# Ledger of designs, part 91: peptides against a protein of PDB entry 2FGR

Target 1, 331 residues: chain A of PDB entry 2FGR
Amino acid sequence: SSVTLFGIVDTNVAYVNKDAAGDSRYGLGTSGASTSRLGLRGTEDLGGGLKAGFWLEGEIFGDDGNASGFNFKRRSTVSLSGNFGEVRLGRDLVPTSQKLTSYDLFSATGIGPFMGFRNWAAGQGADDNGIRANNLISYYTPNFGGFNAGFGYAFDEKQTIGTADSVGRYIGGYVAYDNGPLSASLGLAQQKTAVGGLATDRDEITLGASYNFGVAKLSGLLQQTKFKRDIGGDIKTNSYMLGASAPVGGVGEVKLQYALYDQKAIDSKAHQITLGYVHNLSKRTALYGNLAFLKNKDASTLGLQAKGVYAGGVQAGESQTGVQVGIRHAF

## One batch from the design tools (peptide; made by RFdiffusion4, then SolubleMPNN)

Design b2_p14_4_s4 (from b2_p14_4, 8 letters changed)
Fold by OpenDDE base, seed 4:
Structure b2_p14_4_s4 (fold): chain B 331 residues (1-331), chain A 14 residues (1-14)
Amino acid sequence: as target 1 above (331 residues)
Amino acid sequence: SEEARNLALTLAAA
């Protein structure tokens, strides 16, 4: 049996040139390269190839010392694992996001990540971004010659919003092929939520792939998210991402990622391009910088997610530039 | 290992 205390403290100075009022924002932000976290995890060998595990992880906000409190909303699972794979009980990344966000070269955080895993429709559920779920049971297969899969179901526990029932119910999974330099995955998910107090299904299809050429890695995502509303028509977003990363000088990594968000309900597109650099001072400590450009067209109001500084939208059709420079320390 | 893979995926996600 073992217990490990672990964490990441990632804090940055961030700037965005536009907020919702058209004004700049700047200050100390968090989680620019990796989400800051504190966690406990452990494993117990039960014999016969069976293991019990636990994982408790919460987000750290270094800018204010977690003034709003600390919780284990990132992950709070107990698990059994063995030759059959792993079963997890508790709040966690849903299988689809766990797998498909792995293709995001910006680690699903900061101003550079793929933002497709989003609440596109003003969904009223707590996890309408499709990233995590409460009351989740997950199963992950072993890797069989590269092939692997994950499945999950989250209980709604009769949660209601307005006339919508079953809010928070999730069902989804992925199939993947991970072998050497190649990774490819297909994910499907449906989450029950509410929009305007009415029952809504959040349907998500995501295809991801990456290939590590050694000298560089390419990664891509194709996603469709559809909020199927009882009234008002579907809110559909097609999201695309293509990224590349390369090691630099043995201690650095440069990343470039482009994403397109085609927001069908408002017939508007947003383009995101981010350049990132990470400089490893050690195995645990890195300096990093991100430069992101977000171009909204027409009615699009997307904003870069400079957590701790400004993560709101901008005026319709406005472009936003963001910068983060920070320190990441892992323990 | 599967555990290592799961750890890596968890660390890579928000």
Scores: peptide ipSAE 0.014, ipTM 0.450, DockQ to the pose 0.042
Fold by OpenDDE base, seed 1:
Structure b2_p14_4_s4 (fold): chain B 331 residues (1-331), chain A 14 residues (1-14)
Amino acid sequence: as target 1 above (331 residues)
Amino acid sequence: SEEARNLALTLAAA
């Protein structure tokens, strides 16, 4: 049996040149290279190849010392694992996001990540970004010659919003091939939610792939998110990502990533390009810098996610430039 | 090893 206390404190100075009013924002932000976190995890060997596990993890906001509180909303699971794989009970990343966000070279945080996992439709469910779920049961297979899969179901527990009576239900999973330098995955998910108090299905399909050439890694994502509404038509977004990373001098990593968000319901596109650099001072401590440019077309109002400084939208058709420079420390 | 694992988890599940 073991219990491990672990965490990351990632804090940065961040700047964006435009907010919703067209004004610049700057200050001390969090989670620019990795999401800041505090957690406890452990395992118990039950014999015969069976293990029990627990994982409790919450987000840390170093800029204000978690003034809004601390919780275990990142993950709060108990699990059994063995030759059959792993079963988890509790709030966690849903299987689709757990696998498919792994292709994001910016680790799903800061101003540079793929932003496709989003609430595109003002969904009223707490997790309508498709990243995590409450009341979740998940199963992950072992790796069989490269092939692996994950599946999940979250209970709605008869949560209602307006006339919607199954809010929070999730069903989804992925299939993948992970072997040597190659990774490829297909994910499918559906969540029940509400938009404008009416029952809505959030359907998601995501294809991801990466290849590590040693000197560089290429990664890509293709995603469609569709909020299917009975009234008002579907809200559909097609998101695309292509990224490259390369080690620099044995102590650094440079990353370049482009994403396109084709927001069909408003016939508008947004383009995101981010350059990032991480400099490892040790195995646990790194300096980093991110430079991102977001170009909204037509009615698009997307904003870069400078957590702790400004993560809101901009005016329709406006471009936004963001910078983060920070320290990441893991323990 | 723990630091390496923590870093790996950081990158995979941020």
Scores: peptide ipSAE 0.011, ipTM 0.475, DockQ to the pose 0.054
Fold by OpenDDE base, seed 2:
Structure b2_p14_4_s4 (fold): chain B 331 residues (1-331), chain A 14 residues (1-14)
Amino acid sequence: as target 1 above (331 residues)
Amino acid sequence: SEEARNLALTLAAA
């Protein structure tokens, strides 16, 4: 048996040129290259190829020392694994997000990531961004000649909001092919939630692919998120991402990523482009910089996610520029 | 992925 203490502290100086009032924001932010975290994990060999595991992980906010508290909401699982794969019990990334966010060259954090995994409809559920779920059972297959899959189900436990029942129920999974330089995946998910106190289904389909050419990596995502409402019509967003990364000088990495968010319910688009650079000072410490530009059209109000500084929206049709410069340290 | 690399670095540091 083993127990490991682990974590990442990622803190940055961040700037955005516009908030909801049209004013600039700047200060010390968190999680620009990787989400800051503290965790405990361990395994026990049970013999016969069977292992037990646990994983407890919470987010760290270095700018304020976790003034709002610490919890294990990132992951709190117990698991069994072996030749059959892995079964997990507890709050975790849902299988769809766990797999499909892997194609995001900005690691689903900071001002540069693909923002498709979002609550597009003012859903009232706690996890209506489709990233994690409470009361989750998940299963992941081994890799069979490249082919692999993951499945998950989260119990609603009769949670209600307004007249909506089954809030928090999740069902979803992915199939993938991962072999050498190629990765490709299809994910499908449905989550029960509420909008305006009325039952709503959050349906999600995501395609992802990447190819490592050695000198550079290309990655892409295609996603549709649809909040299906009984009253008021569906809220649908089509999100697209294309990115490239390349090593620089043996110790650096440059990344460029573009995303388009076609918000059908408001007939409005947002365009995001981000340039990032990571410089490894050691195997565990890096400096990084991100430069992002977000152009909202028409009624779109999306904002870059400069966590710890400003993560809100902007005025309709306004553009936002963001910068992060920081240190990431893993232990 | 970057996340996978970060996990690997964390494991190597532990």
Scores: peptide ipSAE 0.026, ipTM 0.602, DockQ to the pose 0.065
Fold by OpenDDE base, seed 5:
Structure b2_p14_4_s4 (fold): chain B 331 residues (1-331), chain A 14 residues (1-14)
Amino acid sequence: as target 1 above (331 residues)
Amino acid sequence: SEEARNLALTLAAA
């Protein structure tokens, strides 16, 4: 049996040249390289290859000391694991996001990440970005010669918004092949939500792949998110990502990632390109810098996610440049 | 395993 206290404190100085008013924003931000967190986890050997586990994890906001409070909304699970794999009960990453975000070279955080896992439609559900779910049961298989899978179901518990009566219901999963330098995954999910008080299905399909060449890693994502509305038509976004990373001098890593967000409902595209560098001072401490450029076309108003400084949108068709320079410390 | 590593990395990243 074990209990581990763990965490990451990642704080940065961030700048974006435009907010929704066209003004610059700058200050101290959080979670530029990794999401800052505090957690507890542990396992108990129950014998016969069976283990019990728990995981409690919440986000830390180093810039304000969690002024709005602390919770375990990142993960709050109890689990059983063994030769059969792992069953988890509790709020967690949904299986699709857990697997498919792993192909994001910017760790699904900061100004550089793939932003496809998003509430594209002003969905009224709490987790309409498709990342996590309450009331979740998940199952993860072992790895069978590279093949693995994860499945999840989240209970809506009769949550209602307007005429929607199953808000928060999630069903989804992935299949994957992870072997040596190769990883590839296909994820499918449906989440029930509401848009404008009307029942809406958030359908998501994501394909991810990466290959580690040793000297460099390539990673890619293809995603379609569709908010299926009864009235007003579907809100569909096709998102694409291609990234590369390479070690530098044994202590550093350079990353370059491009993403395209084709927002069909507004017939508008956004292009994101990010250059990042991480310099490891130790196994636990790193300096990092990110430079991101987001070009919105036409009606697109996407903004870079400089958490703690500015994560809102910009004016339609405007470009935004963002910079983060920070320290990440893991414990 | 790579799967385990990927999972760990995802947990670290997410």
Scores: peptide ipSAE 0.015, ipTM 0.427, DockQ to the pose 0.039; fails the geometry check

Design b2_p14_5_s1 (from b2_p14_5, 6 letters changed)
Fold by OpenDDE base, seed 4:
Structure b2_p14_5_s1 (fold): chain B 331 residues (1-331), chain A 14 residues (1-14)
Amino acid sequence: as target 1 above (331 residues)
Amino acid sequence: SFSEDENGKTLLFD
């Protein structure tokens, strides 16, 4: 058996030029290049190709020393794995997000990530962004000639909000082809939640693909999220992302990513463009900078996620500029 | 309203 302690401390100075009041915010933020984390993981060989595993991972907030506490909400799983793949029990990334967020060149964190995995409808469930789930059982296949898949089901445990009685139930999965420089995936998910105390289904379809040309990598996402409400009509968002990354001088990486969020319920679009640079000082330590522009049109109020500084919305139709400069250290 | 971010941090929306 083995137990590994691991983590990342990522802390930055961040600035956004607009908050909900139109004022600038700045300070010390976290998780600009990678989510800061502390984790324990281990495996036990049970013989015959069967292994038991555990994974406990929580977020670290270096700006305040986890003043609000520490938990294992990032991942808290026990697993069995073998030639059949892996079965996991516990809170984790849902299979759809686990696979499809991998196409985000900004690692689903900071001011540059694809923001399509979002609670678009003021859903009242804890995980209405479609990223993680409590009470999750997941299964991941091995890779068979490039083909792989993941499936998951999360129990609602009779969580009730208003008249909704199945809040937190998740069912979803993906199919993928991962072979050499090519990755492509299709994910489907449904999560039960509540909006305004009424039962709502969050349906999600996501297509992702990437290709590594060696000198550069291209990545893309196409997503539709639909909160299906019995009253008030559906809240639908079509999200698009295209990104490119390239190594620079053997020690750096530049990233450029564009996303469009077409928010159908308010007939409003938001455009996000982010330029990022990572400079590796070592295998474990990097400096990074992100510059993001978010243009809201019409009734759109999206804000960049400068964690630890400001992650709220802006005024309708306002544009927001964000900057993060930080240090990432992995151990 | 308390929202949790994707990592399980409670975001205080001021």
Scores: peptide ipSAE 0.009, ipTM 0.496, DockQ to the pose 0.021
Fold by OpenDDE base, seed 5:
Structure b2_p14_5_s1 (fold): chain B 331 residues (1-331), chain A 14 residues (1-14)
Amino acid sequence: as target 1 above (331 residues)
Amino acid sequence: SFSEDENGKTLLFD
């Protein structure tokens, strides 16, 4: 058996020029290039190609030393794996997010990421962003000539909010083709939640693809998120992302990513463009800088996610500029 | 305001 302690401490100086009041915010933030984390993981060889595993991982907030506490909400799984693939029990990334966020060149964190995995509808469920689930059973196939898949089901355990009686139930999965420089995936998920105390289905479809040309990588996402409400109509968002990254001088990486969020319920769009640079001082330590611009149109109030500094919205139709400069250290 | 939940999103790096 093995036990590995691992983690990332990513802390930055961040600035956004506009908050909900129109004021600037600045300070020390966290998780600009990667989500800061502390984890324990291990495996036990059970013989015959069968392995048991565990994974416990929580988020670290370096700016305040986890003043609100520490938990294993990132992942808390026990697993069996072998030639059949892997079965996981416990809170984790849902299969759809686990696969489809891999196409985000900004690693689903900081001010630059694809923000499509979101609670677009003031859903009252704990995980209405479609990223993780409690009470999750997941299965991941091996890679068969490039083809692979993942499936998951999360129990609602009769959680109720208002008249909704199955809050937190998740069912979803992806199919993918991963072969050399090419990755492509289709993900489908449904999560039961509540909006305004009424049962709501959060439906998600995501298509992702990337290709590594060696000199550069291209990545893209197409997503539709739909909160199906019995009363008040559906809340639908179509999200699009296109990004490129390229190695620089053998020690650096430059990233450029554009995203469009077409928020149908408010007939409003938001445009996000982010330029990022990572400079690897070592295999484990990097300096980074991100510059993001978010343009809201009409009734859109989206804000960049400068975690630890400001992650709220802005006034309708306002633009926001964000900067992060930080250090990432992995151990 | 759209805020991320603190459930942590990021995959382990490749």
Scores: peptide ipSAE 0.010, ipTM 0.475, DockQ to the pose 0.030; fails the geometry check
Fold by OpenDDE base, seed 3:
Structure b2_p14_5_s1 (fold): chain B 331 residues (1-331), chain A 14 residues (1-14)
Amino acid sequence: as target 1 above (331 residues)
Amino acid sequence: SFSEDENGKTLLFD
């Protein structure tokens, strides 16, 4: 049996030129390149190719020293794995998020990530962004000649909000082909939630693909998220992403990513473009910089996620520019 | 050993 303590401390200086009042914000932020975390994990060989595992991971906020406390909300799983794949019990990334966020060149972190995995409808559930779930059972297949899949179910445990009585139920999965330079995946998910106290289904379909040309990597995402409400009509968002990354001088990586969020319920689009650079000082320590531009049109109010500085929206139709410069250290 | 990607995301398969 083994137990490993691991973590990342990622802290940055961040700036955004507009908040909800139209004012600039700047300061010390967290998790600009990777989410800061502290974790414990371990594996026990049970013989016959069977292994038991555990994983406990929580977010670290380096700017305030976790003033609100520490928890294991990132992951708290026990697992069995073997030739059959892996079964996980506990809070984790849902299978769809786990797989499909892998195509985000900004790793679902900081001001540059694909923001499609979002609560688009003021859903009242705790995880209406489609990223994680409580009470989750997950299964991941082995890789068979490139083909792999993951499935998950989360129990609602009769959580109620207003007239909704199944809040937090998740069902979803993906199929994928991962072979050499090519990766492609299709994910489907449904989560039960509430909007305005009424039962709402959050349906999600996501297609992702990437190809590594050696000199550069291309990655793309296509997503539709639909909050199906009994009253008021559906809230639908079509999200698109295209990105490229390339190694620089053997010690760095440059990333460029574009995303479009077509918010159908408000007939409004947002455009995001991000330039990022990571400079590896060692295997464990990196410097990084991100420059992001978010253009909201019409009624769109999206904001860049400069965690620890400002992660709120902006005024309708306003553009926001964000910068992060920081240090990432892994241990 | 669970490999973390460059971003500290644990890959499903080492």
Scores: peptide ipSAE 0.010, ipTM 0.504, DockQ to the pose 0.088; fails the geometry check
Fold by OpenDDE base, seed 1:
Structure b2_p14_5_s1 (fold): chain B 331 residues (1-331), chain A 14 residues (1-14)
Amino acid sequence: as target 1 above (331 residues)
Amino acid sequence: SFSEDENGKTLLFD
């Protein structure tokens, strides 16, 4: 039996040229290359190929020293694993996000990530971005000749908002093929939530694929998110991503990623393009820089996620430029 | 998970 303490401290200087008032914001931000975290994990060999495991992980905010406290909301699982795969009990990434975010070359953090996993409809549930769930049971298969899958169910525990009585229920999963340089996955999920106090289903379908050519990697995502409201029209967003990364010598990585968010309910598109560079000073320490441009059309108000500095929206139809320069240290 | 503080800090973004 072993227990491992692990973590990442990632802190940056960040700038965005526009906030909701049209003013610039700048300061010290967090999690520009990787989400800052502190965690504990361990395994126990139970014999016969069976293992018990635990994982406790929380986010670290280096700019304010976790002034709002520390918790294990990133992951708090106990598990059994073996030749059958792994069963997890506890809050975690839902299977769909766990697999499909792996195609995001910006690791779902900073100003450059794919932002499709989002609460597009002012959903009132705590996890209406489709990333994590409370009260989750999940199962992951082994890899069988490239084929693998994951499934999850989260209990709502009779949580109510307005007239909605099953808020927080999740059901979803993915199927994937991971073999050598190729990865491809299809994910499906539904969450029960509320919008305006009315029961709403958040349906999500995501297709992802990547191929590593050695000299470069290509990655792509296609996603549809639909908030199906009992009253009023559906709130539908189609999100697209295409990215490339390449090693630079033996010490660096360059990334370029484009995303399109077609927000059907407001007939408006947003375009995101990000250039990133990571420079490894060691196996554990890196410098990084991100440059992102977000163009909103028509009624779109999306903003870049400069965590710790500004992550809100902008005025409708406005463009935003963001920069992050920081240090990532892993332990 | 989707809440932001007064400083634009997202409390839970992956």
Scores: peptide ipSAE 0.013, ipTM 0.527, DockQ to the pose 0.025; fails the geometry check

